# Peptides against a protein of PDB entry 6DSZ, part 73

Target 1, 361 residues: chain A of PDB entry 6DSZ
Amino acid sequence: NYVVTAQKPTAVNGCVTGHFTSAEDLNLLIAKNTRLEIYVVTAEGLRPVKEVGMYGKIAVMELFRPKGESKDLLFILTAKYNACILEYKQSGESIDIITRAHGNVQDRIGRPSETGIIGIIDPECRMIGLRLYDGLFKVIPLDRDNKELKAFNIRLEELHVIDVKFLYGCQAPTICFVYQDPQGRHVKTYEVSLREKEFNKGPWKQENVEAEASMVIAVPEPFGGAIIIGQESITYHNGDKYLAIAPPIIKQSTIVCHNRVDPNGSRYLLGDMEGRLFMLLLEKEEQMDGTVTLKDLRVELLGETSIAECLTYLDNGVVFVGSRLGDSQLVKLNVDSNEQGSYVVAMETFTNLGPIVDMCV

## One batch from the design tools (peptide; made by RFdiffusion4, then SolubleMPNN)

Design b1_p12_7_s1 (from b1_p12_7, 5 letters changed)
Fold by OpenDDE base, seed 3:
Structure b1_p12_7_s1 (fold): chain B 361 residues (1-361), chain A 12 residues (1-12)
Amino acid sequence: as target 1 above (361 residues)
Amino acid sequence: SLNLKPVEELAK
């Protein structure tokens, strides 16, 4: 009897930071295929708290805090379209992960999008949005008492959505997305009406963005709006202000992931396909009326890491680099560069043993 | 020793 001790998956396909175990604890949550790992971030490093097996590959993992919750809840969507909302409960030494809500959000009709599953949560926790199929936007209303995740579809005229986010500071839930048509790539916004189950015209659009525009970052207040990341350019738009930069340094490799550093959206980590780590900086200008506007965008090369599938800023300049292709890392961002001009120092490395192909026997 | 000082001290 060969007890094949099934090696635990080591390739990281998602990571998030928040307050999942308590209101005070800073957590790192790591998705490794079907496995969720929960850590507490401590002064000594990552303390493992719990591991959870999921009934499928984790495709979306997002923390969110509904109004009146003291800690974050976890939304997970699997590659088989099983959705759940999880809560951490601790009673003395007993740790339970409770399913608050669940549902299957698969449609019988629809073309699965080539860019895969996108899951987003409204910053005000009014809804979850899912781009699963071309020409459809699925909405899951967030209701506290609903144990069954019910969803509905809104038809998108734009069949080829590249990326989508909910915007901040919107009276109604508002999505911003990059889409492709025969004329190129464009950015559009829609308000989502839960009542009417339809899209209304959003606050702004930007036609003819960079041809390789691939990512949308929703920017918190006071800036608001969105950042659009391309291969050659980074653009900001909020309806009133448009700004674009084309730093030569980003042309060398495609940016593939991002993470917000500052709660106010002043800084973002960017990772490219070569394992370069950048800081995107939003320079603020305070107007005489007390409004904050974007003055400029800057990109700074911090250093090199493993090729990031996902990035998450923890605390005190420590970043978790989740890698699918290489070893995941904890890295420290320093104020001063080393002798090689790098601001990045590896603190810990997590060996990636490669993809576990779940042979369904 | 991960001297994880709170983020609030790096912004000063």
Scores: peptide ipSAE 0.021, ipTM 0.577, DockQ to the pose 0.168
Fold by OpenDDE base, seed 1:
Structure b1_p12_7_s1 (fold): chain B 361 residues (1-361), chain A 12 residues (1-12)
Amino acid sequence: as target 1 above (361 residues)
Amino acid sequence: SLNLKPVEELAK
């Protein structure tokens, strides 16, 4: 009896960094189809802690820390709309992944969006937002005592949402999204009322953005606002300040993923479809009143990696490059360039053996 | 050893 050990999936479709195993541990969590891999980031590299099998392909994976939690919780949504909130517990050598809450968030009526599943968490952990279907925004209120994830839908007038994020520093949970209509692509904001289960007018909008605007990055305080990434341009808007750049270097290939490097939102990693790694820098201007405003945006080419499906900054210039099409990598960002002008050095490579197509015969 | 130097050195 040859036990064909089903080859473990190697293609990465998501990654996140946070404090999941403890308040002190830095973790890397990697989604590989139906598998979740949990690592501790150490001075010696990645230490494997646990692998978890999920009941479906992981579509959303986000860490969040509700008020009064000592460590991060993990939200997972599968491609079959199974949602769960997971907690890591260790007792001596025993490691358990505990489901704090679960639910199925599938609707009986709705057109699945062409851009796929989007899942976002409010920075103040008031709610989870889901764009699953055109013309609907699903809200999961985050309550400590809720073992069953209950969701409700809010109607969204904008039928073709491209990307959506929660903004930082908002009194009420506020979404910022890129949408397409017959006139082009636009950015809009809405406040989300949990009480009334409706949208209120958001703080700002930007009509007629770049035709290929595809990504929204929510920027933490002190800057606030959002970055909109297109094919040819990168724009910042916070309601009061607008700034746009069109660096020729980003026009060569579409930016497909991003990750925040600094907690204050001063730097972001960007990955494109050719495996180029960029740094987006937000230059600060400190005003006499102590307010921090955006002075300028700059993009720098760092080097080349595997084509990133996802990026996550770990620590000390170490970045995990999660790749679906190629080998995933740990790379080091250096202050000084090599002889080829690259700031990127590969530290470790994780062989991608390709998707195991389960031929259901 | 990943000499985890603080992020502050990358901002220069």
Scores: peptide ipSAE 0.018, ipTM 0.512, DockQ to the pose 0.319
Fold by OpenDDE base, seed 5:
Structure b1_p12_7_s1 (fold): chain B 361 residues (1-361), chain A 12 residues (1-12)
Amino acid sequence: as target 1 above (361 residues)
Amino acid sequence: SLNLKPVEELAK
């Protein structure tokens, strides 16, 4: 009886940074298939705190802080559509991960979307949105007293959603999404009515974006709006202002992940399929009335890393590069380039042992 | 020059 000690999964499929263990601790949370790893970010590096086994492959992992919470809560959705909201609780040396709410959000009817599961949280924590199936947007209202996650579907006329986010600074929860139709790819917004369980017309739309537009980034205030990332172009739109750039350097490889560096949305990390790491910069212009507007967009090549499945900025120029295909890394961003012109230095590498081939013997 | 401020200074 060879007890094949099931090697722990090492491929990273998600990562998030926030304040999960306490209001003061900076945490890195890493999803490795069915496992959640929780770290505290310290001046000395990553300190492991807890590992949690999940009842399925983690498909969505997002931190959020509802009004009146002292620390972040964790939303997890599995590939089998099990949803939960988790809380970290420590009592002395005892560490518990408490399920505050749970539910199964699977529908009996619907075509699973080819682009996979998308899960998003309203910045004001009014709802969770899920794109699980073509032509459906699932809403989970966030209510403090709900132990059971109740969900409802809103029909989307747009059958082929590529990516979706909640916008910032909206009176009502508002989604922005890239979708494809026979005429190409487009960006649209909808307000989500919890009361009527329907979409209302959103503040803006942009028809005929780049054919390979693949990602939406919601930009916080003061800029607001969204960034749309394509193969050849990066565009910004907030309803009043439109700006587009087409830096030749991004054409070489598809951007596949992003992470916000600055709380005000002035900088974003971008990773491509070749392991190139970029900084997207939003240059501000202060108007005479004190309003801040976007002046320009700029992309800078920082260097090379493992091929990122996910990126998260930690602190002091340290970035976690979560890799599915290669080794995950902690990297340092430097102000000055090295002799090779790279601003990236690997600090730590986490060996990826590859896919656990379940040899069903 | 990338002004890499600590996140702790950005949250104040």
Scores: peptide ipSAE 0.011, ipTM 0.420, DockQ to the pose 0.116
Fold by OpenDDE base, seed 2:
Structure b1_p12_7_s1 (fold): chain B 361 residues (1-361), chain A 12 residues (1-12)
Amino acid sequence: as target 1 above (361 residues)
Amino acid sequence: SLNLKPVEELAK
């Protein structure tokens, strides 16, 4: 009996940064199929803390901090629709990952969406939203005392949602989404009523966006609103201000992932299908009344990395490049370019041995 | 607090 030591998965399918182990620690969490790796980000690099086996492929992994929590909690949804909220607990040398809440969010009826599972969390931690099936938006209210995740569905008129996020700074939880209909792609917003379990009209919409608009980025205050990433264009909209850019450089390859660099939403990393790394910059204009408005958008090519499935800015210009197709990397962003015009230097490379074909023998 | 370089330093 050759115990084929099942090779550990090396392909990264998600990453997130926050304060999971403590309020003070900066963590990098990496999803590798059914495995969650937890690191502490230190001045010396990534310190491994814990590896956790999940009961399925991780499809969604998001950190969030409910009101009154000192550190972030982790929401995980598996590809088999098992949802959990995890907490890190350390008692001396004992490290435990505690399940605060769990549930199965699978519906008996529904067409699984072709664009896969989308999971999002309201910035004010009022709810989790899930796009699992066409024409349905699942809501999980985030109540402090619920060990069991209760969920309900709201019907979406828009059957082909491409991407969805919760907006910042909204009195009610508000989603912004790109959807496709026979006329093209559009952006719409809805307020989510927990009480009535329905959508209300959101603050704004934008019809006829770019045909290949694929991603929504919710922008925090003071800007608010959303960034819509297409193949040819990047647009900002907050209901009052609209701004679009069409930098030729982004036409060469589809942007597939993003990560916010600044807490105030001034900068975002963008990764494309060729492994190019960009910085998206939101230029500020301070008004005489103290309001901050978006002046302009700019995209800068930083350099080339492994093809990112996910990106996470850590600290001090260090970025984790989580790759599914290639080797994951820690890279340094420099202020000055090298002779080739690149601002990116690889610091560490994590070998990807490819997909573990679970040969069910 | 993340020691994020200002936008001004990456935009040069």
Scores: peptide ipSAE 0.013, ipTM 0.389, DockQ to the pose 0.646

Design b1_p12_7_s2 (from b1_p12_7, 7 letters changed)
Fold by OpenDDE base, seed 2:
Structure b1_p12_7_s2 (fold): chain B 361 residues (1-361), chain A 12 residues (1-12)
Amino acid sequence: as target 1 above (361 residues)
Amino acid sequence: SLDLSPFDELAK
């Protein structure tokens, strides 16, 4: 009996950063199929803390901090629709990952969306939203005392949602999404009523966006609103202000991932299918009344990395590049470019041995 | 030049 030591998965399919182990620790969490790796980010690099086996492939992994929590909680959804909320607990040298809540959110009826599972969390931690099936938006209310994750569905008229996020600074939980219909791609917003379990009209919409609009980025206050990323254009909209750029450099390859650098939403990392790393910059204009408005958008090419499945800004210009197709990397962003015009230097490379084909023997 | 100077403020 050759115990084929099942090779550990090395392909990264998700990463997030936050304060999971403590309020003070900066963590990097990496999803590798069924495995969750937890690191503490230190001045010396990534310190491994815990590896957790999940009961399925991780499809969604998001950190969130409910009101009154000292540290972040972790929401995980598996590809088999098992949802859980995890908490890190340390008691001396004993480290435990506690399941605070769990549930299965699979529906008996529904067409699984071709664009896969989308999971999002309201910035005010009022709910989790899930796009699992075409024409349905699943809501998990976030109640402090619920050990069982209860969910309900709201019908979406828009059957082909491409991407969806919760907006910041909304009195009610508000989603912004790109959808496709026979006329093209559009952006719409809905308020989510927990009480009535329905959508209300959102604050704004934008019809006929770029045909290849693929990603929504929710922008925090003071800007608010959303960034819509396409193949040829990047647009900002907050209901009052619209701004679009079409930098030629982004046409060469599809942007596939993003990560917010600044807490105030002034900068975002963007990664494309060729492994190019960009910085998206939101230029501020301070009004005489103290309001901050978006003046302009700018995209700058930083350099080249492994093809990112996910990006996470850590600290001190260090970025984790989680790669599914290539080696994951820690890279340093420099203020000055090298002779090739690159601002990116690889610090560490994590060998990807490829997909573990779980040969079900 | 990318003003990456705000990266130093996040480390405090």
Scores: peptide ipSAE 0.018, ipTM 0.623, DockQ to the pose 0.118
Fold by OpenDDE base, seed 5:
Structure b1_p12_7_s2 (fold): chain B 361 residues (1-361), chain A 12 residues (1-12)
Amino acid sequence: as target 1 above (361 residues)
Amino acid sequence: SLDLSPFDELAK
């Protein structure tokens, strides 16, 4: 009886930064298949706090802070459509992960989307949105007293959603999404009515975006709006302002992940399929009335890392590079480049042992 | 030069 000691999964499929263990602690949460790893970010590096086994492969992992919560809660959705909201609770040396709410959000009818599961949270914590199936947008209302996650579907006319986010600064929960139709790819917005369980017309749309537009980034205030990332172009739109850039450097490899650096949305990390790390910069212009508008977009190559599945800025120029295909890394961003022109220095590398081939013997 | 001015909250 060879007890194949099931090696713990090492491939990272998601990461998020926030204040999960306390209001004061900065945490890095890492999803490795069915395992959640919780770290405290310290000046000395990552301190492991807890590992949690999940009842399935983690497909969505998002931190959010509802009004009146002292620390972030964690939303997890598994590939088998088990949803939960988790809370970290410590009592002396005892550490518990409390399930505040749970539910199964699987539909009996629907085509699973080819681009996989998308889960998003309204910045004002009014709802969770899920794109699980073509032509459906699932809504989970966030209610403090609800131990059972109830969901409903809203029909999307747009069958082929590529990416979707909630926008910031909207009176009603508003989604922005890239979709494909026979005419190409487009961006549209919808307001989500919880009361009527329907979409209302959103504030803006952009028809005929780049054919390979693949990602939406919701931009916080004061800019608002969204960034659309394609193969050849990066565009910004907020309903009033449109700006597009086509930096030649991004054409070399597809951007596959992003992470916001600044709370105000002035900078974003971008990772491509070659392991190149970029900074996207939003240059501000202050108007005479004190309003802040976007002046320009700029992309800078920072350096090379492992191929990122996910990126998260921690603090002090430290970035966690979560890799599925290679070793995950902690990297330091420097103000000055090295002799090779790189602003990136690897601080720590986490060996990826590759896919656990379940040899069903 | 990239302004990488940290949220220096970890250094307190």
Scores: peptide ipSAE 0.018, ipTM 0.574, DockQ to the pose 0.099
Fold by OpenDDE base, seed 4:
Parts: C-alpha cells; sequence; structure tokens
Structure b1_p12_7_s2 (fold): chain B 361 residues (1-361), chain A 12 residues (1-12)
C-alpha cells in the first residue's frame, strides 16, 4: 500500500489579509485549491497557525468584520456553491475553526457565468453579493443571529457582468459592475434593497468604457467611487468626478489582479500577466470645504515578480505575491530603486510544484 | 445528506 502522500497543492488561487486570529494579529490567508492556510504576519516573516481542508475548491475567500465582532470573520464560497462563514477561536493551544453559518447557494436554473464565480461583501457588512449565473445577483443578508445563510436572487438585466464590487460610503448597499452588451462594455451601479429584494437605480453609470475593461476596484472614503481597469486605460468615477489615464506601460500586458495598500484607497498594487508589479496612486486634492477629491491617477512600475493570481499588501512594504503559474513570493517594496530600476526585492519564494496531475495509473 | 461540514474531518 503505497500511501502516495497526496502532495499538498502549492498553486495559489486566492489570498487575503486581515485580523482573523485576533483583533491584533495581522493574518495572511492563502487558498490553494481546497486548502486554506492561515499565517500570522510577524517581523520575522510568516508564522503558520492552521491549515484547513475545505470540502471543495475555494472560489471566493473574503474577510469581513460585522458590527460588534472583535475580529474578522471569513466568508468562503466553493466552486460547488457551498458557502460558509468561519470564525477563528483559540483556547490556550487549542485552535478551532467554527462555522458560524453555512449553506448551498446553487440555483436549479441558471447559466454559470463565463467569467466564473464572483463574491463580494458590502463594506458595512449588510450583505454578501454573488454573481454565479448570468442574469442573477444572489444576496446573502448578514444577520447577526442567523446561522443559516438565507439567500435570494435579484434579476440582473445585464447578462454579461465582467466584474462587480460593492461601493463604499453608500446609505444602501450599492454595487458597481462592468458589463458587456452588443454596444461594448459599460459601468453601472445599483442599490440593493434587502426589504424589497430588488435593485434600485444607483448613483451613477458610465457607458462605453474601454472595450477590455475587466476589473472594478471600489475606493473607500474619502474618495469613494470606483476604479475601472482596462487593457489600455485606468478610469476613476464617483458620480461627480471622472478621470482617465492611459499610461503606455500598461499596454504591454493585461493587468489581472489588484490589492489596496492604504486603508484610505490612496495606493493599489497591480499585477499583470508578465509578472510586472505596479503601484496605482491616487493623488488627493483637499478642497476649501474640507472635501477630499481625486486630483490625479498615476501608475508606477515597481518591478517584476512571479505572475500574480492574487496580491496582498501585508505591512512595512512587504507584499505577498500569490502565484498559480509560478512560485509565490514574499517581496519587499523599497523606497529607492536598485541599479536595475526595480523597487522590488524577493524575500522568500514558495515553490509551486504545479498541478498535481493525478496520473491515474 | 449533504455533509455541510465545510471541513474535512481531518481539521479536527
Amino acid sequence: as target 1 above (361 residues)
Amino acid sequence: SLDLSPFDELAK
């Protein structure tokens, strides 16, 4: 009996940072297919805390902190539409991952979306939104006492949603999404009514964005609004202000992932298909009334890493580069460039052994 | 019965 110790998956398909183990701990959570790895970020590096085998491939992994929680909870959705909300509990040396809520969110009828599963959480933790099927937006209300995830669908007229996020600073939960129709790609917003279980008209829309607009970044206050990333352009819109840039440097390769560096949304990491790492900077302008507005957008090339599937800024200029195609990395961002003009220094590399081809012998 | 346990028993 050769116990082929099934080699643990090494390809990273998601990562998130937050305060999952405690309010004080900074955690890095890494999704590797069905495996969830939990680390504490320390001055010495990543300290492993727990590994969790999930009942399916992790498709969505998001940390969120409902009102009254001392630390973040973890939302996971699998590729088979199993949803759960997880809590970390530690009692001395005993570590337990507790399921606060669970459910299957699969619909009997629906075309699975070509752009895959999208899961988003309202910044005010009022709901989870799921784009699973064309023409449907699933809502999971986040009620404190509800152990059972009761989801409902809202019909979405826009059948081909490319990406969707919840906006910040909205009185009602508001989604912003890129969609495609026969006329091109567009951005639209909807308010989500939990009471009426319907969409209301959102605060703004932007018709005829770049044809290859692929990502929405929700920008926190004070800026608010969203960034739309395309192949050739990066645009900002918040209903009142529109700004677009087309830096030639981003045309060389498609940006495929992003991560917010600053809590106020002043900086974002961008990764492209060539492993180039960029910083997107939002320059602020303070108005005489104390209102902060976006002055300019700027993109800077930081350097080269493994091709990122996901990025997360940790602390002190340290970034985790989660790679599916290559080795994942811890990299340090420096203020000064090296002799090659790179601001990126690799600190640690995590070997990707590739897909375990189950060679059925 | 959908074993709605999000964790394989090995996480005990």
Scores: peptide ipSAE 0.015, ipTM 0.421, DockQ to the pose 0.015
Fold by OpenDDE base, seed 1:
Structure b1_p12_7_s2 (fold): chain B 361 residues (1-361), chain A 12 residues (1-12)
Amino acid sequence: as target 1 above (361 residues)
Amino acid sequence: SLDLSPFDELAK
């Protein structure tokens, strides 16, 4: 009896960094189809801690820290709309992944959105937002005592949402989204009322953005606001300040993923469809009153990697490049370029054996 | 030169 050990999936479809195993540990979490891999980031590299099988393909994976938690919790949504909140517990050598809450968030009525599942968490951990269906925004209130994830829908007038994020520094949970209508693509904001289960008018909007605007990045304080990434342009808006750049280098290939490097939102990694890695820099201007404003945006080419499905900055200039199409990599960012002008050095490569198509015969 | 200076502060 040849036990054909089913090859473990190797294609990466998501990655996140945070403090999941403890308050002190830096973790890398990698989603590979139905598998979650948990690593501790060490000076010697990635130390494997646990692998977890999920009941479906991981569609959303986000770390968050509710007020009064010592470490991050993990939100997972599967492609079959099974949601859970997971906690890591270790007792001596025994490692348990505990489900704090779970639920199915599938609706009986609705058109699944063509751009797929979007899941976002409010920076103040008041709610989870889900764009699953056109014309609906699903809200999961975050309550410590709730073992059953209950959700409600708010009607969204904008039927074709491209991307959505929660903004930072908002008194009420506030979403910023790119949407498409017959007139083009636009950016809008809404406040989310948990009490009234409705949208209120958000702080700002930007009509007629670039036709191929595809990504929203929420920027932390002190800058606040959002970055909108298109095919030809990168724009910043916070309600008071608008700034746009159109660096020719980004026009060559579509930016498909991003990750924040600095906690204050001064730098972001960008990956494109050709495997080019960029740094987006937010230049600061300190005003006499101590307020920090955005002076300029700059994009720098760092080098080339595997085509990223996801990026996550770890520590000490080390980046995990999660690839679906190629080999995933650990890369080092250097201050000085090599002879070829690259700031990127591959440290480790993880062979991608391709998707195991389970032929259900 | 890339100002990678914040990378050194997180290691302390």
Scores: peptide ipSAE 0.018, ipTM 0.606, DockQ to the pose 0.115

